# Peptides against a protein of PDB entry 8OXM, part 326

Target 1, 371 residues: chain A of PDB entry 8OXM
Amino acid sequence: FKAEFRLAGGVNLPKIIDCVGSDGKERRQLVKGRDDLRQDAVMQQVFQMCNTLLQRNTETRKRKLTICTYKVVPLSQRSGVLEWCTGTVPIGEFLVNNEDGAHKRYRPNDFSAFQCQKKMMEVQKKSFEEKYEVFMDVCQNFQPVFRYFCMEKFLDPAIWFEKRLAYTRSVATSSIVGYILGLGDRHVQNILINEQSAELVHIDLGVAFEQGKILPTPETVPFRLTRDIVDGMGITGVEGVFRRCCEKTMEVMRNSQETLLTIVEVLLYDPLFDWTMNPLKALYLQQRPEDETELHPTLNADDQECKRNLSDIDQSFNKVAERVLMRLQEKLKGVEEGTVLSVGGQVNLLIQQAIDPKNLSRLFPGWKAWV

## One batch from the design tools (peptide; made by RFdiffusion4, then SolubleMPNN)

Design b2_p28_7_s3 (from b2_p28_7, 13 letters changed)
Fold by OpenDDE base, seed 3:
Structure b2_p28_7_s3 (fold): chain B 371 residues (1-371), chain A 28 residues (1-28)
Amino acid sequence: as target 1 above (371 residues)
Amino acid sequence: KEEEEKKEKEELKKLGEKLAKELLAKLK
């Protein structure tokens, strides 16, 4: 193991550790707490199931639509290593690393990532109007640079084009699958990019089934489609390939309704799969970097067992599970805001919601909606 | 078309049941 580790985002501050294998190859490993590993492992299996559905359909198979998965390797009863996709980097590390981030390199006269974060933190408790104004100022002075990822990594124009296409497909697939599963906490440290494939790897899957909506600062976007995410698609942006890949992914998800409902029902009622947002987890996910020093919630497993007064918690749990299933069924029927939409209409609504600066400005500043 | 959609739905249902069982078996 190298002596240096990087912190990934998330509830248990997962550590990215470089491991030298017995073959002499360096492999990045993500070390997480037990509960995060389980949530990630379950969601990776769901992603594999979604990939199976996407591979069965001719249109999604032809488009090579897949959500990237990683292997969860349990190391102990309380720890595990995510066998990381070798050659992945957090998009946040590439974009907004304090020392040599792409924003600093390509846009040296823009606001620093720290200045942007500070400005948004200053308005965090203010009106939506004030948040929107400051967000627009931040966005004006922090222009997207993620196009340069593929340009730096893929010098051959034909390879560059193919990798940009792979990226766009990966964003589309993960966005729609993530929306269907209600994945939250899609901050820039929870999304990796593969430096060889240009595909995204979503990590820290502990906010699922729209539990991001019950955070102290509710999530207001269906997925991450921020300006840098769009910039990585190149000049076409969200139009053309991205939209078509979203539509084809959504079509497969909607056509697979019974399968997806059956899978999610099994997960929701698994007593071993803790998908519910607890107040401590919610507070932790939206803590300020300054507040991180004092609250080590030792989530002692023992304190969670004792506070389940079984009857009222079970009824509340069942009602939440039922609501999640109902909302999943609505999504899979194309029911948005009480209206039945076509696949194209639903995908359009989701894209508009995800790129809306009013929605983006309302997100927790730690989500970095300006990136 | 309707028969193909019905067969596809039945195949997807069987797949879901299989995948759900496989998931439960991995979570235990």
Scores: peptide ipSAE 0.111, ipTM 0.737, DockQ to the pose 0.019
Fold by OpenDDE base, seed 5:
Structure b2_p28_7_s3 (fold): chain B 371 residues (1-371), chain A 28 residues (1-28)
Amino acid sequence: as target 1 above (371 residues)
Amino acid sequence: KEEEEKKEKEELKKLGEKLAKELLAKLK
């Protein structure tokens, strides 16, 4: 281990440790100290299974549709080593770093990331109408810049075009698979971009199976398709390559319904896989920066064995698991709001929901829906 | 066409059962 560590940005301040392998290669490892790395490990295995399905289909294989996965080695219930993808950066660090983020460099006269967050926090307890108006003002004064990521990293025009295509395919694949699995908490620190491939790496998979909808501020979008995410696709935005890659991914998921249902059923009833939203976890995920000052409970792990009274908790758990399976089956049949949609109709609805400024304005301010 | 779709569904089902068993074996 080198004595130098870097903090990756985010609430949990994961430590990046450079390790020299027995092969003499330096490998970066991310050490998370608070997150359930078991949930990440399980969800990475589910993503590998989805990749296997995508590689079997000729149309998705030709398009190289894959979810980027990372190796999780759990060291304890609360600690483990993530094999860090060398040359990844959080999209939030590139876009909205306080010192030299892309928004500050390319749009110096726009609102700062701090001003945007402050404005949205001030209206957090207000009506949906007031949230929408302030969100539109923030969006007008905070213009997207993520197109510059590929322009900075890829100076050759042919390479630039190929990398923009790789990015767009990665967003499409991860968005549709993330929607099917009900992946939440897709804030700008939980999405990394590879500086060499332009592909996305989703981390912190602790909100799955639509558990983001039961947060104190419910999630109102199926995936992250914010203005910067769209700007990275270039002039066509969500049209053309992105839409076609979403449709082809959704087609593979719907055709694989029995496989996906069987996998998720096994996971939901596994006693070692805690996917249910705990109230304390919900409070932690939506903690206000202003409330961080007082609530350092040193939760001394006093072994209050919350003896889960086995009988009443088991019936409530089974009903939630059944509801998750039913909703997954609906998604895989193309049932949205009681209507059966085609693959194109379902993908179109999801895109419209994800880009709707009314839905985006209702998200928790920490999700940074204006980025 | 219907026989190919039926065969593809059976192959996907066998794949799902295999992948589910492999997942359960890794969670133990």
Scores: peptide ipSAE 0.100, ipTM 0.732, DockQ to the pose 0.018
Fold by OpenDDE base, seed 2:
Structure b2_p28_7_s3 (fold): chain B 371 residues (1-371), chain A 28 residues (1-28)
Amino acid sequence: as target 1 above (371 residues)
Amino acid sequence: KEEEEKKEKEELKKLGEKLAKELLAKLK
């Protein structure tokens, strides 16, 4: 290990440690502390299975629809080594880094990322109407710039076009697969972009199976399809390539329902896979930046003492697992809000839900829905 | 068509069972 570590951007981001292997090769390793790296490891395996399904289908294979995966080596429940995706950057670091973020470079007269966050934090406890009004003001004064990522990284027009297409396909595949698996906590630091492929890498998979809906501030969108995410697709936005790739991904997921149900059932009942939301995890995910200073590492292993009666825990767990399976089955049948939708209808509903400023304005300010 | 859809479902089920076993084997 080199004595030097880099932060992957931001105060709570995993430490990037340059490791010299026994083979003399330098490997960047992401060391997450406090996160259940087992959950990341399991979800990466589920993504590999989804990729296997997508690769078997001729239409999704022709479109190169894949969710990017990384190697996770869990060392303990709270520590492990992620093989850092070499040549990736958090989209949040590119977009909203305070010193040299793309918003500051391309839109110097817009609100700062800090001003946007402050305005949304001020209304966090207000009505949905007040949140919506302030969110619309923030959005008006914080215009998308993510189109410049591909323009900065890919100077050749043919390469630029190919990489923009790869980005759009990656967003589509990860959005639909993420929706089916109920993947939450898709803030701008949990989504990396590969500087060579323009593909997204989703990290921190600790909110799955719609457990984001039971957070103190519930998640209100099926996936991240914010204005910068859309701006990265170029002039067509969500129309054309993105929509078609979502539809083809959803078609494969729906046709693979028995496979996906069997996989998820095995995971839900695996005693080594803690997918449930606990109050401490919920508090950690929705902490205020001000509260970051006082969480001493002394959360001792003795928080086993939520001895809820073993019988009530098991019955509550089984009921939650059954509800997750039922909701997964509904999604895979195209059942949304009690109505059976076509693949196109379901994908359209999900896109509309994800871009709705009313849904976006209700998210936790740390999710940065204006980015 | 219905027999092909049944066969495809059975193949997908067998695939799911295989993938689930492979997943469980990687979690151990």
Scores: peptide ipSAE 0.096, ipTM 0.721, DockQ to the pose 0.019
Fold by OpenDDE base, seed 4:
Structure b2_p28_7_s3 (fold): chain B 371 residues (1-371), chain A 28 residues (1-28)
Amino acid sequence: as target 1 above (371 residues)
Amino acid sequence: KEEEEKKEKEELKKLGEKLAKELLAKLK
């Protein structure tokens, strides 16, 4: 380990530690403090299992549909070493960096990322109608620029085209796998893009099994498919390659129903896998930037007392686990809102839900649904 | 077709059981 560490940007100030491997190669390691890196480690294993299913199917294998994984070494429930995805950047850093973000560079006359956030925070407690109107105003004055990522990184037109297709396939696979696992909307800092492959890497998997729906501001989209995410696909947007890759991924997931249910059942009942949403985690995930200043609780609060009344907690836990399994079974059958849909119908519904500005306007403003 | 689909389902079941065991072994 080098004595020098870099802080990665973000609320938890993750430490990037440069490690020299036994092979003499320097590897950056992200050490997140206070994050449930065990949940990330488990979800990475589930992604590897999904990749195994996708690799077995001829149609998904031919399309190279994979969810990108990273190595997580959990050291404790609250600490671990992430193999930092070398050569990745958070999409939020590329898009909305304070100094030289792509929105500021390509759209200097648009609203700043701060102005957009302020406008949406001002309406956070208002009606859905008021949220929608302000979201539409923000969207008109904050136009997508993520197409420029591939254009900046890949100057050769043939390479650019291949990388745009790799990106589109990565978004499709991650979206459908993320929907099946109930990852919901993903903060722009928790989606990394590989600067060489144009593939997405999802980090900070602390929300799974639709636990985002029980947040103080519930998620309203099945996955992140915001305007910049779509702009990165190029002129076809969600049509063509993205849709077909979603359909082929969904087909594999639905055909693998028994396997996926068995895996998720094992996870839900593992006493070492804390997937449940607790109030503190909910507050943390939806903290307001203004509330970040005061709550440095030095709470070395003894983890002993939360072993309270096991019996009523266990019954509530079992009911939540059963509900998650039932909802997973519905998804894998194509049951949406009580209706059985074809793969194409289900994928279409999910895409429409994910791009609906009414759904996007209802999201927590901290997650920047206009980006 | 039906025999192939039945074999594929049985292979997926065996895979699920294997993957579940591997997952449990890594969570310990």
Scores: peptide ipSAE 0.097, ipTM 0.714, DockQ to the pose 0.018

Design b2_p28_7_s4 (from b2_p28_7, 12 letters changed)
Fold by OpenDDE base, seed 4:
Structure b2_p28_7_s4 (fold): chain B 371 residues (1-371), chain A 28 residues (1-28)
Amino acid sequence: as target 1 above (371 residues)
Amino acid sequence: EEEEKEKEEKEKKELGERLYKELLAKLK
């Protein structure tokens, strides 16, 4: 291990450490000190299983539909080593990193990322109507720029086109599988883009099985499909390649119902896999920037002895697990709002829900739904 | 091709509805 570490951006200030392997190769490792790396490790295994299903299907295999995975070595419940995705950047860093962010570079007269966040934070406790109006004002004055990622990285037009397609396929695959697994919306710092492949890497998988819907500000989208995410697809947006890749991914998921149910059932009842939302995790995920300053000191590590009072917690846990399995089964049947939809109908509904500015305006402002 | 797709979508819908009813029956 080198003595030097870099801080990755984000609330947990994950430490990037350079490790020299026994092979003499330097490997970047992300050391997360507070994140549930077990959850990440388990979800990476689920993604590998989904990738196996996608590779078995001819239509998804031909399209190279895969979820990018990374190695997670959990060392404890809250610590471990992630294989850092070398040659990746958080989309949030590319888009909204201070003065060098793509929004500031390409749209210097638009609202700053800070102005947008401030406006949305001011209305956080307001009506849905007020949130929507302010969100629309923010969106009008903060135009998407993520198209420029591929244009900056890939100067050759043929390569640029291929990489834009790779991006679009990656978004489609991760969106549909993310919906099936109930990952919900994803913070812009928890989506990495590979600077060589243009594929997305989802990190920090601490919200799964629709547990985002029970957050203090509940999630209202099935996956992150914000304006910049769409802008990265280019002129076609969500139409054509994206939609078709979503449909083909959804078809594989629905046709793999028994396998996916069995996998998720095993995970839900794994005593080592804490997928449940707890109040501290909820507070952490939706912590206000203003509240970050005071809570630093006194969470001593030792109160691990919240012995789950076995009886009432077990019944509540089992009911939540059953409800998750039921909802997963509905998704895999194409049941949305009590109606059975075709693959195309279900995918269309999910896309419409994900891009609806009414749904986006209701999201937690800290997750920057305008980006 | 379109008629086969429409038939496959219809069969998938009917299967989904049946399986949904069976699920709802297990939850009662």
Scores: peptide ipSAE 0.005, ipTM 0.311, DockQ to the pose 0.015
Fold by OpenDDE base, seed 1:
Structure b2_p28_7_s4 (fold): chain B 371 residues (1-371), chain A 28 residues (1-28)
Amino acid sequence: as target 1 above (371 residues)
Amino acid sequence: EEEEKEKEEKEKKELGERLYKELLAKLK
């Protein structure tokens, strides 16, 4: 291990440790300290299973639809070694880095990322109408720039075109699988882009099975499909390649209902896999920058008092698990809002929900729905 | 067509069971 560590961007400031292997190769490793790396490990296994399903189907195989996975070695409930995604950058770092972010470089006269966040935080407790108006003002003065990622990284026009398609396919696959698994909206720092492949890597999978809907500010989108995410697809946006890749991914998921239900059922009842949303996790995920100062580490609340009646916790847990399984079954049947939809109808509804400025304006401002 | 669908469903079921066993083996 080198004595030097770098901070990766993001809420948890994970430590990047450079390790020299016994083979003399330097390997970057991400050490997450506070996150349940078991949840990431389990979700990476689920993604590998989804990839196996996608590789068996001829249409999804021909389209090269895959979710990028990374190796997770959990060492404890709160510690592990991630194989760092070498040659990846958080999309948030590329877009809204304070010094040299793409928004600042390409749109220097637009609002700063800080100004956008401030405006949206000021209306956080206001009406949905006020949130929508301010979100639209922010969006007018903060125009998408993510198209420039592929233009900067891929100078050859043929390579540029192929990488933009790879990006679009990666967004489609991760969006639909993310919806099925209930990952919901993803913070821009938790989506990495590979600088060589233009494929996305989703990290920090601590919100799954629609647990984002029970946050203090509930998620209102099925997946992250913000203006910059769409801009990265180029001129066609969500139409054409993206839509067709979503439909083909959803078709494979729906046609694999029994397999996916069985997998998720095992995970929901695994005593080593804490997927449930707790108030502390909810507070942590939606903490305001102003609230970071008061959480002194003194909540060494002794683990002793949570010996409340195992029976009531088990009954509440079982009811939540059953509800998650029922909702997963609905999704896999194409049941949306009590109506059975075709694959195309379901995918269309999800895309419309994900791009709706009314839904985006209601998201937690810390997750930067304008990016 | 029906025999191909039954074969695809059977192959999907066998895959589900295999993936399930592989998952359980990795969670241990």
Scores: peptide ipSAE 0.023, ipTM 0.478, DockQ to the pose 0.017
Fold by OpenDDE base, seed 5:
Structure b2_p28_7_s4 (fold): chain B 371 residues (1-371), chain A 28 residues (1-28)
Amino acid sequence: as target 1 above (371 residues)
Amino acid sequence: EEEEKEKEEKEKKELGERLYKELLAKLK
């Protein structure tokens, strides 16, 4: 282990530690101190299975559609080593870093990231109409800049074009796989970009199976497709490559219904996989910056021994698990809002839901829907 | 066509069961 560590961005301040392996290779490792790394480990295995399905299909294989995975080594229930993808950066660090973020560099006359966050926090308890108006004002005065990521990293035009395609394919694959699995908490610190491949790496996989919809501020989008995410695709935006890659990914997922249901059913009933949203986790994910100072609860390790009084909790758990399986089956059949959609119709609905300013304005301000 | 669908469903089921066993073996 090197004596130097870097803090990754985010509330948990995960420590990046450089480790020399027995093979003499330096590997960056993310040490999370409070997160259930078992959830990340399980979800990485599900992503590997989704990648296996995508590699079997000729159309998704030709397009090189994969979700990026990382090695998780759980050391305990609450500690472990994430093999950090060497040469990744949080998209939030690139876009909205306080000193040198791309928004400040390329749009110096726009609102600061802090001003945007403050404006959205001021309306957090207001009506949906007031949230929408302030979100539109923020968006008008905070224009997307993520196109400059590939332009800064890839000076050769042919390499730049290939990397922009790799990015667009990575967003499409992770968005559809993430929607099928009901991944939430897709804030700008939980999505990394590889500086060499331009592919996304999703971290912090603790909000799954649509449990983001039962947060105090419900998640209103199927995946992150914000203005900067779209700007990184270049001039075509969500049209062309992105849409086609979403459709081909969704086609493979729908055609793999029995396999995906079997995998998820097992995970839902695994006593070692705590996928359920609890009030403490919900509070943690939607904590206010003002509340960070006082509530360091010494959450003693023992308070998670809230004795599951087996009988009544088991019935409520089983009903939630059944509802998750039913909703997964609906998604895999293309059932949206009681209507059966084609792959193209379903993907179109999901894209429209993800880019809708009304849905984006309703998200928790910490999600940074204007980025 | 029906035999080809039954074969494809059987191959998907066998894949699901294999991936399930591989998942359980990695969770232990």
Scores: peptide ipSAE 0.023, ipTM 0.484, DockQ to the pose 0.018
Fold by OpenDDE base, seed 3:
Structure b2_p28_7_s4 (fold): chain B 371 residues (1-371), chain A 28 residues (1-28)
Amino acid sequence: as target 1 above (371 residues)
Amino acid sequence: EEEEKEKEEKEKKELGERLYKELLAKLK
């Protein structure tokens, strides 16, 4: 182990540890100290299954549509080593790192990431109208810069273009699969970019099956398609390659309905897979920086034998699982708000929902919807 | 066209069952 570690960001401040293997190869390992890495491990299996579906379809295979997966090695119920792709960086570290973030480098006269965060925190308890106005002011004074990631990393124009396409395809694939699985908590520290491939690696898969919608500040977007995410696609933005890759991914997902329902049904009823949102997890995900100091709950393992009246909790659990399966079936049928949509119509609705500044302004400020 | 759809549905079902078994084997 090297003595130096990097923080990947997020509340658990996962330590990125560079390990030299017995083969002399450096492997970047993420050590999460308190996260249920089983959820990440399970969701990585689901992503591998989705990748298998995408590889079997000729149209998605030709487009090289894949979700980047990482190897999760659970060491315990609450600890494990994530074998990360060497040369990944959180998009938040690149964009909004306090000292040398791309926003500060390329837009030195814009609001700082801290000023944006502060402004959005000040309106966190205010009306949706006030949140929207402040979000629009923040967005006007914090212009996207993520285009510079590929420009910095890929100096050859042909390579740059290919990597921008790889990025766009990765965003599309992960967005649609993430939507189908109901992935939440897509903040800028939970999305890595591979510095060699320009592909995204989604981490911290602890908010799944739309459990982000039952957070104290509910998630209002189907996936992260913020201004910087779009800026990384280049001049076409969400149009052309991104839209087509979303449509082709959605087509494969909808055509794989039985497979996906069967997989998710197993996961929902697996007693070892705690996917449900609980108040402590909700509090943890939406903690304020000011609240970070006091809430080290000594989770004494013993007192959370709160006598789950097994019957009422089991009935409530089963009803939640059934609702998740029903909602998954709706998504896979293209049912949105009681209307059956075509693949193109559904993808269009999801894109519009994800880029809507009204939806983005309502997100928890820690999600950094202006990035 | 119908035979091709039936073949695609059968391949999807067999894939689902395989992936299900692979998932269960990794969760154990």
Scores: peptide ipSAE 0.022, ipTM 0.476, DockQ to the pose 0.018

